# Designs tried in a protein design run: peptides against a protein of PDB entry 3B8E. Part 67

Target 1, 230 residues: chain A of PDB entry 3B8E
Amino acid sequence: PFLIFIIANIPLPLGTVTILCIDLGTDMVPAISLAYEQAESDIMKRQPRNPKTDKLVNEQLISMAYGQIGMIQALGGFFTYFVILAENGFLPIHLLGLRVNWDDRWINDVEDSYGQQWTYEQRKIVEFTCHTPFFVTIVVVQWADLVICKTRRNSVFQQGMKNKILIFGLFEETALAAFLSYCPGMGVALRMYPLKPTWWFCAFPYSLLIFVYDEVRKLIIRRRPGGWVE

## One batch from the design tools (peptide; aimed at target 1 E172 P184 Y193)

Design b2_p30_2_s4 (made by RFdiffusion4, then SolubleMPNN; from b2_p30_2, 27 letters changed)
Fold by OpenDDE base, seed 1:
Structure b2_p30_2_s4 (fold): chain B 230 residues (1-230), chain A 30 residues (1-30)
Amino acid sequence: as target 1 above (230 residues)
Amino acid sequence: EIEEAEKRALELLKKAKEALELEEKKKKLE
């Protein structure tokens, strides 16, 4: 998210405090849950045929998987960010290069895509309004990611939802998201303004798409072992 | 003071959003 912010020169989609909440709150428990679940999954049960080469390949594959998950989460967050800003009159194309004027306290007449002028205070509220949905989107995408990451090759439907640690991780993450989104004072303290409950569902189509994509990927891997998709 | 300013700005934002939605509805009707 931060790299795209720098490259595109868009208004800040995710605040520092929100990033800290993601890193310390939402990523830690899921990561622990995945670490315990990997112990149950075929990834750890399959003895490496060659301990040196297969360990390196597994470490690279795990690193790539986490990197891909992070990219998918970022894309989901940015999608929500662009939707919210578009609903407030700022189309994605108009946001490109707008950061300099957006962050200038002395410019109170920044025009949106429809010619509406926005004061600095109004712009900052819209910006901070994006922080909570971005966070919630990451949480909702992480639900899908946690379910998907149960197995490398097996369908989620085959393995089921038996891992109590995973369920606890999902609950904790959701509870944290709800607390940060709706607790009084979070808007001032964390710059996370309360969300309409409907925004929780904004990421669901995206999570479903990821889930379907991964199931299709796994199906291809199962039907064509040794293909380019592995 | 910051909290009051944020509250006022949120109210202005709501009004602006409502105005934009009305304008979009008008454009769809033309």
Scores: peptide ipSAE 0.017, ipTM 0.373, DockQ to the pose 0.025
OpenDDE base, seeds 2, 3, 4, 5: peptide ipSAE 0.000, 0.000, 0.014, 0.000; ipTM 0.234, 0.201, 0.354, 0.242; seed 4 fails the geometry check

Design b2_p30_3 (made by RFdiffusion4)
Pose (drawn by RFdiffusion4):
Structure b2_p30_3 (pose): chain A 230 residues (1-230), chain P 30 residues (1-30)
Amino acid sequence: as target 1 above (230 residues)
Amino acid sequence: VVPSVLLVLSLVMIVVAFVVFSVYFVVELS
């Protein structure tokens, strides 16, 4: 959101105060719950881990996330940001350009008249909007995320999805999002209500992508002992 | 107990959020 905000100088898809809603807020309970997760095998049947090699935060870890599921999770939120506008004057292939505030009216685009009070608006189909969606879009995939980061070898099937806390940590998250996106007014600090009709589901298309993917490879992993590149 | 509490809490929050949405939606139709 901040990165592409510079390369193609488009409107800020995600705010800073908006980021402190994934960390010390929403993703919180989910990860804590990840811990209550149980065994995945008879571990008391393997030499002790050699602290010289198999680190905690491996770098393959980074690959399988910081550059793989952080992306298809990236596109999903970096998609809803578009169609959050298209239904207001989004430039499908346009827009790529600054948007002053002292401008107050004077300019708009794709057949419109945006600015003052609609400048609070020219930055409101984004502020109290686009951001907030690019938010629920996050959580949206954090589901398939939270349900894939529940094993590194077994399918959600071979390991029943019964992490009581996590299952009941999901609503415990999703709810925070909506009870926060429709907060009777805590929209001053955060954003505004994103149209329940669609503004949510739009990110859900991608979550299904995440899931099946890591779900597949794990088979490639199992159906192949010392699985190749994966 | 903990999952039950979290479930109840989450359901309350979802209901509240839906009521707030319904209110905002009615306001927009008025």

Design b2_p30_3_s1 (made by RFdiffusion4, then SolubleMPNN; from b2_p30_3, 25 letters changed)
Fold by OpenDDE base, seed 1:
Structure b2_p30_3_s1 (fold): chain B 230 residues (1-230), chain A 30 residues (1-30)
Amino acid sequence: as target 1 above (230 residues)
Amino acid sequence: DLAEELLKRALERLEEALKNYEKLLKELLE
């Protein structure tokens, strides 16, 4: 997310505090749950193969899985960011290179995509309005990603939701998201303004698409073992 | 320059997708 901000010179989609809340609050428990589930799956199903090569392969696979999840989360967050800004009159193409003028407190006539002028205060309100929905979007996407990551080859419907650690992780991140979104003072303390309940559903179609895509991918892998999709 | 052009094209596609999504959401909420 931060790299896209630098490259595109767009208004900041996430504050430092929000990033810290994501990294320390929402990612830790899910990551631990995935690590335990993989370890349990490896212990139960794999005959002791060569411990050195299998450990290296597993570490690489875990690293790639976390990297992919992070990319998907970032895409979901940016989707929500662009939706919010578009609803406020700033289309994605107009945001390119706008950061310099956006962050200048002395420029009070920044035009949106429709020619409306925005004061510095108005722009900062819109910017900070993006932080909470971005965070919530990441949480909602994590629900899907965590469910998907339970199995590489089997359908989610076959494995079910038996992992207690995963369920606890989902509850923890959702509770944190609700706290940050609705607790009084979070707008001042964390620059996370109160979120309309409708924004919780903004990521649902995206999460559903990811879920469907992954199920289709797994179906292809099961039908064509050793194919290019692996 | 090439990266900026690619980014612009990607953002144009995203903008179209967002407009379509917004229309879908409005239709579902009505």
Scores: peptide ipSAE 0.008, ipTM 0.246, DockQ to the pose 0.020
OpenDDE base, seeds 2, 3, 4, 5: peptide ipSAE 0.007, 0.000, 0.005, 0.000; ipTM 0.313, 0.227, 0.223, 0.230; seed 3 fails the geometry check

Design b2_p30_3_s2 (made by RFdiffusion4, then SolubleMPNN; from b2_p30_3, 27 letters changed)
Fold by OpenDDE base, seed 4:
Structure b2_p30_3_s2 (fold): chain B 230 residues (1-230), chain A 30 residues (1-30)
Amino acid sequence: as target 1 above (230 residues)
Amino acid sequence: DLAEELKKKALERLKEAEENYEKLEKEREE
């Protein structure tokens, strides 16, 4: 997110503190939960054909899959960001290169896509209004990611939700998102303004996309046993 | 309704913080 902010010169969609909250609050517990995840049934049943080669190939494929999932997560966050800004009069194309003027406190007449002038304070308000939904979107998309990460081959419907630590992690992330979204003072302290409950649903298409992606991947693996897509 | 109320309160606090920041900046320039 920060790299896109620099490259595209758009208003900052997500603050550094929020990024830290993601890393510490939403990534650590899931990572621990995955370490204690119950062994997948197919992992237990399938003997490695070539332990060295198959392990390396599998690790590469998993890394690529998780990289792709991470990109989908980022896209979900940015989608939410662009939707909010568009609803406030700033179309995505108009945001390109706007950062310099956006962050200049002495410019109080920045025009939106419809010619409406925005003061510095008004711009910062709408910017900070984007931070919370962006974060919430990431959390909601991570629900799907966490659910699918427990399996390599089996459908989530086959493996089930057995890891209590994973479930706890999901609730912790949700609680953190709710806290940051609705606790008084977060707008000043973390530059995260409260959001409408409807914004929680903005991430659902991307969560669904991740589920579909993973299920299709797993389906391919099941149809081609011993394939390199595993 | 709750979200709008909370947003309103957050905006009020932001304005207060900005006013305080401007005061502090003026005091630093003096």
Scores: peptide ipSAE 0.017, ipTM 0.363, DockQ to the pose 0.031
OpenDDE base, seeds 1, 2, 3, 5: peptide ipSAE 0.013, 0.000, 0.000, 0.000; ipTM 0.351, 0.232, 0.184, 0.213; seed 3 fails the geometry check

Design b2_p30_3_s3 (made by RFdiffusion4, then SolubleMPNN; from b2_p30_3, 26 letters changed)
Fold by OpenDDE base, seed 3:
Structure b2_p30_3_s3 (fold): chain B 230 residues (1-230), chain A 30 residues (1-30)
Amino acid sequence: as target 1 above (230 residues)
Amino acid sequence: DLAEELKKKALERLEEALQQYEEILKKLLE
C-alpha cells in the first residue's frame, strides 16, 4: 500500500497508524498460534539431505509463497480503496498524481471525476473513510492466511483446526477490527471512520482466492514432492 | 505537531487495548 502511494502519488489508502495496528495487533497472535501448531507428520519424518542448501531453498520457497499471499492481500485492500473513492466521485485514473493537491490544505477546490469541487476537509473525510475498510479487508484476508499457514503440505481439512490458539487468533483479529471500526473516538484518534457492515463482505472473494490458491498449491506439493511450488 | 500528538494518543489506546486483550487471553488459557 505504501509503495503504491509513493509510486503513483495517489491519496494515502492506508494510514501509518493502521499499518502499525496490522503489524502489531493482527500478526502477533497468529505468530504465537503457529509456534504451538502441531507439526505435520511428513515434515517431521523428512530429514534434510543437505542442511545448508535444503534450508536455503525452503526459506526461499516459503518467502515466495508468503510474498504472493501478501500481494493478494494488497490487491484486496486496493480494490476496496478504489471502490470507495469511485463511489465518492473519484475514479481510479483521476487519482494518479492527485496526492500533491489532495494533501494541500490551501487548495479547497480539488475537482473529482465529475467536476465537483472538494474542500480539504471533505477530501480528508473521504480519505479516512477508506482507511477502515482497507484495514478490515486485510483482516478478513488474513483469516484465510492464518488457516492455510497451519500446514505446509497437508490440507487444512486433513490437519484440522484443533489449535485453540489459532481459533482465538481469528477471533482476536475480528474483535480488533470491530473495536477500531466502531469504538467511539477511534475515528478521530486513528483516522478510521465507522465502517458500513456491507464492507466486511467485500474481502470475502479474496479470502476465498487465497484459500483455493493454497489448497491447490498443497495438493500439487503432495502429488509432486520436491517440486518448485513447495 | 497535531498529527504526531494524535498518533501518540492512538498508539496509547492501541497499547491499552492490546493489554486488555492479553488479559482476556490469559484468562482463556487458564
Scores: peptide ipSAE 0.005, ipTM 0.229, DockQ to the pose 0.029
OpenDDE base, seeds 1, 2, 4, 5: peptide ipSAE 0.000, 0.000, 0.005, 0.000; ipTM 0.190, 0.198, 0.238, 0.226

Design b2_p30_3_s4 (made by RFdiffusion4, then SolubleMPNN; from b2_p30_3, 27 letters changed)
Fold by OpenDDE base, seed 5:
Structure b2_p30_3_s4 (fold): chain B 230 residues (1-230), chain A 30 residues (1-30)
Amino acid sequence: as target 1 above (230 residues)
Amino acid sequence: SLAEERLKRALERLKEAEENYEELLRKLEE
């Protein structure tokens, strides 16, 4: 997200505080929960692996898969970001290169896509209004991500959701997201303004995309044993 | 879990980059 901010010179979609909340708040408990996830039944039946070579390869494959998932998460966040800004009069194409004027406190007449002028304060309000839904979007997409982490080869439907710790992690990150989104004073303290409840649903297509991606990936792995997609 | 740790590290790096960039912007405003 930050890289796109720099390259496209758009208003900042995700602030430092939100990143911190994702990293330390929403991801910490789920990450720990994965450590307690039981191995797949089929993995336990596998032949012993080479401890030196197979470990490194597996780590690389996992890293690559999560890199791709992270990209999908970012896309979901940016989608929400652009929708909110568009709803407030700033179409995506108009945001390109707007950052310089957007962040200039001395310019109080920045025009949106429809010719409406926005003061610095108004612009910052709408910017901070985007931080919360971006954050929440990531959390919602993480629901799917966490669920798919339960398996490497088997379908989620085959493995099931037996890890109570993981379920707790999902609850925790959701509760944190709700707290940050609706608790009074968060706009002042964290620059995260309250989220319209409807925006929680904006990320659902991307959560579904994560599930589809993972199921396809696993299907390929099952059909092509030894492939690099594992 | 390994992937999540890597992701966490990546996010931390992005945060640091963001802070550095914000500092740069503040300097440009002076």
Scores: peptide ipSAE 0.024, ipTM 0.500, DockQ to the pose 0.029
OpenDDE base, seeds 1, 2, 3, 4: peptide ipSAE 0.018, 0.024, 0.018, 0.020; ipTM 0.508, 0.447, 0.394, 0.484; seed 4 fails the geometry check

Design b2_p30_4 (made by RFdiffusion4)
Pose (drawn by RFdiffusion4):
Structure b2_p30_4 (pose): chain A 230 residues (1-230), chain P 30 residues (1-30)
Amino acid sequence: as target 1 above (230 residues)
Amino acid sequence: SVVVVVSIVVSVVLVVAAVVAIVYVDVLNL
C-alpha cells in the first residue's frame, strides 16, 4: 500500500494508523491461538533439532509467506481498493496522480466534481472507506491464512479443524473488524462503515485462492518425499 | 478448558456486539 503509492503515485490504499489494526489488534488472537495447535506426528521419534541449521525463522518460511502468500493476499486487498472506488468515480486505468487537499474542489475525474467537504470526501471514499476495506480484505484472507498456517504437512482434513480457540478465535477476529468498521463513531480514529452488501465479500474471492494453493502443495510435498523445488 | 470457555464467550459477545453495531448504523442511516 505504501510501496505502490510511490511507484504509480495513486491514492494511499492503506493508512498507517490503519496498519496498527492487524498487529496489536486483529491478528493478535489468531496467532496466539495458533499455539494451542497440537501435534502433527510422533515427534518423540526424531533426533534433536540441530540449532546450527533448522532455525526457527527459516528463510524458506520467508519465501512461503513474504513472497508467496503475502502476494496473493496482496492482490486481493490491492483489488478491493479499486472496486471501492469504481462505484464512486474510480479510474480503472486512470487516477494515477496526486490529490491535494488545499485544492478544495477545483479538480476531479472520470465524470465528476470532487473537492471541499467532498475533499473531506475526495479523501473519504478512501479515508473512511478504501482503507477500511483494504482492512477487512486483509482479515478476509487471514482466514484461509489462519487455516493454512495450521500445519506444514497435513491437510485441514488429515488434521481436523478443531483448534477450539482458533475456530472460536476467528469470529473473535472477524467480529472485531466489523464491530470496528461499524463502530458507532470510532470512525474518527479509524474509518467508516463499508457497505455490508459487497464491500466485504469482494476480498473473499482471493481467500479461496490462498487456501487451495498451500493445500495442494502439501500434497506435492507428501506425494513426493523430498519434494523438489517446493 | 477455562481458556476455551472464555474464548467462546468472548467470540459470542463480539459477534453479538458486531450485529448490534451494524443494526445501529442501518437504523441511523434510515

Design b2_p30_4_s1 (made by RFdiffusion4, then SolubleMPNN; from b2_p30_4, 26 letters changed)
Fold by OpenDDE base, seed 1:
Structure b2_p30_4_s1 (fold): chain B 230 residues (1-230), chain A 30 residues (1-30)
Amino acid sequence: as target 1 above (230 residues)
Amino acid sequence: DELIEEAEKRALELLKKAKEAIEEAEEKLR
């Protein structure tokens, strides 16, 4: 997210606090859940033909898959960000290069795409209004990510959701998202303003995309045992 | 409900840690 922020010079879509909440709140429990997740019997039972090369290939595949999932997560967050700003009068094209003026507290007449002037305070409210939905979007996408991380080859429908730690992680991240979104004072404390419940649904297409992507990937792996599909 | 309560408690703890980390980072950047 920060790379796009820096390159495009757009208003900050995701605050540092929000990022820390993601890293500490949403990623830690999943990581723990994965540590306790039983490895798929079929992948682990196959002795590597070449322990050095096959392990490296598997690590590369996992790294690439996580990279792709992370990219989809980021896209989901940015989509939500752009939708919110567009609804407030800032079209994506107008946001390009706007950061300098956006962050200047002495400029109180920043115009949106429709010529409406925004004070610094108003802009920051809109910015912080984006932080929460971005976070929520990541959480919703993480639902799919957590579920798909349980398996490397088998469908989620085949293995089910038996890991209690994973289920707990899903509830934890959801509860955290709800808390950050609706608890009074979060706007001041964490730069996260309350979120309309409808914004939770903005992430669902991306969550579904990750789910479909992973299911298709797994289907290909199952059909081509020993194939390398990134 | 119990999971939610535990999640809320953990969330509060994480938020506290995050806030402290941010404050420390901000202090270092000043």
Scores: peptide ipSAE 0.018, ipTM 0.322, DockQ to the pose 0.096
OpenDDE base, seeds 2, 3, 4, 5: peptide ipSAE 0.012, 0.010, 0.012, 0.016; ipTM 0.268, 0.239, 0.273, 0.309

Design b2_p30_4_s2 (made by RFdiffusion4, then SolubleMPNN; from b2_p30_4, 27 letters changed)
Fold by OpenDDE base, seed 4:
Structure b2_p30_4_s2 (fold): chain B 230 residues (1-230), chain A 30 residues (1-30)
Amino acid sequence: as target 1 above (230 residues)
Amino acid sequence: DEEIEEAEKRALELLKKAKEALEAYLKKLE
């Protein structure tokens, strides 16, 4: 998110503190859950092949999965960001290069895509309004990611939700998201204004897309064992 | 704005410390 902010010169979609909350609260527990599940899966389901090479392959697969998941998460977050800004009159094309004027406190007449002038304070309110739903979008997408990562080859429907650590991670990240979104003072402290409950659902299409993508991937793996998709 | 920025900076520092502590704890569990 921060890289896109710099490259595209758009208003900051996610605060640095919020990014840290994601890294600490939402990414670590899932990573631990995946590490435990991988260890459990390797212990329970895989014949011990060469433990060094299999561990390395598993780490690479996890790293690639996290990389792909991270990209989809970022896309989901940016989608939510652009939707909110568009609802407030700023179309995505108009946001490109707008950062300089957006962050300038002395410019109180920044025009949106419809010619409406925005004061610095109004712009910052809109910017901070984007932070919370971006974060929530990431969390909701992470739900799908966690569910997906539980199984390498089998459908989620076949294995069920038996990993207690995974379930705990889902609750923890959701609780953190709710806390940051609705706790009084978070708008001031973290620049995360309260989120309308409807915005929790904005990420669901992306979660569904990820779920479908993973199920298709797993189906391909099952039908073509040893393919490049493994 | 400055107070918010300072509060954010403090929060960031606290979160970083918490992260380091948690990472250290996780490394002990491995």
Scores: peptide ipSAE 0.015, ipTM 0.297, DockQ to the pose 0.022
OpenDDE base, seeds 1, 2, 3, 5: peptide ipSAE 0.000, 0.005, 0.014, 0.013; ipTM 0.228, 0.231, 0.290, 0.319; seeds 3, 5 fail the geometry check

Design b2_p30_4_s3 (made by RFdiffusion4, then SolubleMPNN; from b2_p30_4, 23 letters changed)
Fold by OpenDDE base, seed 3:
Structure b2_p30_4_s3 (fold): chain B 230 residues (1-230), chain A 30 residues (1-30)
Amino acid sequence: as target 1 above (230 residues)
Amino acid sequence: DELVKLAEERALELLKLAEEAIEEVKRLLE
């Protein structure tokens, strides 16, 4: 998200503090939960053929998979961001290069796509209105990520949801998202204004997409052991 | 800048609370 902000010179879709909340608040518990997840029976029984090459390949594949998932998360967040700005009169095309004027407190007549003038305060409100749903979108997508990370090859349906720490992680990140979205003072403290409950559902298609993608990937791995998709 | 610092401090506090809660849950599961 931050890279696109710099490259496109658009208004900041996600605050730095919110990014920290994602990295530390929502990713740590899932990472810990994975440490307690029982290794797949097939992984435990298979001796590495070449510990150096197989480990490196596996680490690269895992890093690429997480990279792809991260890209889908970012796309979901940006989709929500652009929808909210469009609903407030700022079409995506008009946001390109707008950052300089957007962040200038002395410019109080920034025009939207329909010629409406926005004061500095007004456009900061709409910017902060985008932070919460962007964050919530990431959290909802992370639900799918957490679930799919339970296994490398087996379906989630085969492994089951027996890891209590994983379940706790899902509730913790959801509770954190709800707290940051609705607790009084968070608009000032974290620049996260309250979110309409309907926006929680905007991320569900992306979560489903990730889930389906991973299940298909795992299915291919099971059917074609040693394939390029591993 | 002060608001950002305050927000960072609050975020850090929330993270500490979350870590403590996680540790408590780990202890309860153990």
Scores: peptide ipSAE 0.006, ipTM 0.240, DockQ to the pose 0.030
OpenDDE base, seeds 1, 2, 4, 5: peptide ipSAE 0.000, 0.006, 0.000, 0.011; ipTM 0.200, 0.245, 0.168, 0.240; seed 5 fails the geometry check

Design b2_p30_4_s4 (made by RFdiffusion4, then SolubleMPNN; from b2_p30_4, 25 letters changed)
Fold by OpenDDE base, seed 3:
Structure b2_p30_4_s4 (fold): chain B 230 residues (1-230), chain A 30 residues (1-30)
Amino acid sequence: as target 1 above (230 residues)
Amino acid sequence: SELEKEAEERALELLEKAREAIEAALKALE
């Protein structure tokens, strides 16, 4: 999201703090999962593993899987962002290169796609209105990961542990999203204004997309073990 | 900038608390 913001010079779609929350939240579940896998391995008295090589392999596998899902999540977030701005009169094409004027406090007559003038304060309200639904979209898309993990062919213990980790991780992310969306003062503190409940549903098509993507990936893996999609 | 730094620190603290809560919950379910 931040890279697209810089390249396209569009208004900031997601605050830096929320980006950090997403990144840290996304990394937390894998980190906990790896810690439990190591503990389970020790309990089961498995053959000594090379911690360095095994960690590298796991980190690479996790990074690839989450990287692909993360791209779909980002697309979902940007879709929500563009829809909100379009509803407020700013079409996607008009947003290209607008950041300089958008962030200028001295320009109080920035025109939208329909010729309506927007003050600096009004523009910032719209920008901050986009932050919350972008974040929520990411969280809702992550719900698909719960279903994905339930359908994975893992050992009973590993699958159970991973499912529990994901359930609690998603619960905490959802609780955080609700807190940031509806707690008073978050608009000032985190530049996230309250979210209309209807925006929670905007992410559902993308959650479905991730589910379909993962099912297709799993199907390919089942048919072609050791393929590049693993 | 100061508000952003404070917000970042708060966000990190919340994430750490969430991690601890998850770990505690997982241990309780075992």
Scores: peptide ipSAE 0.012, ipTM 0.296, DockQ to the pose 0.030
OpenDDE base, seeds 1, 2, 4, 5: peptide ipSAE 0.000, 0.000, 0.000, 0.000; ipTM 0.241, 0.243, 0.246, 0.240; seed 2 fails the geometry check

Design b2_p30_5 (made by RFdiffusion4)
Pose (drawn by RFdiffusion4):
Structure b2_p30_5 (pose): chain A 230 residues (1-230), chain P 30 residues (1-30)
Amino acid sequence: as target 1 above (230 residues)
Amino acid sequence: VVVVVVVVVSVVLVVAAVVSFVYVNVVNAS
């Protein structure tokens, strides 16, 4: 959100105060819950891990996330940001440009008249809007995320999805999001209510992508002992 | 006990979310 904000100087898809809602806020309970996760095999049947090699935060870890599911999770939120505007004057292939504030009216685009008070709005279909969606879009995929980061070898099936806390940590998260996106007023610090009708589900298309993917590979992993590139 | 607490909290949050949505809807309809 901040990166592409510079390359193509488009409107800021995600705010900073908006980021401190994934960490010390929403994703919190989910990860804690990940811990309550149980065995995945008879571990008391394997030499001790050699602390010289198999680190905790491996780098394959980074690949399988920081450059793989952080992306298809990236596109999903970097999509909703668009159609959060298209239904207000989004430039499907336009917009790519600054948006002053002291401008106050004077300019708009794609058949419109945006600015002052609608400058609080020219930055409201984004502020109290686009951001907040690019937020729920996050959590949206954090589901398939939280349900895939529950094994590194077994399918959600071969390992029943019964992590009581996590399952009941999901609502525990999703609810925070909405009880926060429709907060009777805590929209001052955060953003505004994103139209329940669609503004949510729009990110859900991608979550199904995440899931099946890591779900597949794991088979490639199992159907192949010392699985190749994967 | 922990599980029960988590379930209760989750239900409360869901209810709270529904109530907050309804409230916002009423505000917009006014």

Design b2_p30_5_s1 (made by RFdiffusion4, then SolubleMPNN; from b2_p30_5, 26 letters changed)
Fold by OpenDDE base, seed 5:
Structure b2_p30_5_s1 (fold): chain B 230 residues (1-230), chain A 30 residues (1-30)
Amino acid sequence: as target 1 above (230 residues)
Amino acid sequence: DLVKKAEERARKLLEEAKRALEEQLRRLAE
């Protein structure tokens, strides 16, 4: 997200506090949960592998999968960001290159896509209004991530929701998102303005996409063991 | 400056929350 902010010169989609909340509050749970995840049922049925060669390959494949998932998460966040700004009069095309004028405190007449002028204060309000939805979008997408993280090869439907740590993680990240979104003073203290409940649903298509993507990936792995997708 | 201070405070709170969460997760794993 930050790289896109720099390259496209768009208003800041994700604040520092939001980044910290993701890194410390949400991404931590999956990482810890992986350490305590139960062995897959198929692992116990497999023949012994060479731990030196196979471990490296597995780590690379896992890292690639998480990279792809992270990209989809970012797309979901940006989608929500662009929708909110569009509802406030800033179409995506108009945001390109707008950062310089957007961040200038002395420019109080930045025009939106409809010719409406926005003061610096108004622009910052709408910018900060995007931070919370971006975070919430990531959280909602991470619901799928937490669910799919339980297994490498087996379907979620096969493995089930047995890991209590992952279940706890789902509630924890949701509670954190709700707290940051609706607790009084968060707009001033953390620059995370209250979120309309409807914005929680904007991420659902991307959460579904992650889920479908992972199920398809796992299906391919099951059908073609030793493939590059594993 | 106020934003930076708020961010620093938020970071500290999040780090504390992280530690608490890690401890809870360990307890759940045991």
Scores: peptide ipSAE 0.011, ipTM 0.311, DockQ to the pose 0.027
OpenDDE base, seeds 1, 2, 3, 4: peptide ipSAE 0.016, 0.013, 0.005, 0.013; ipTM 0.281, 0.292, 0.282, 0.282; seeds 1, 2, 3, 4 fail the geometry check

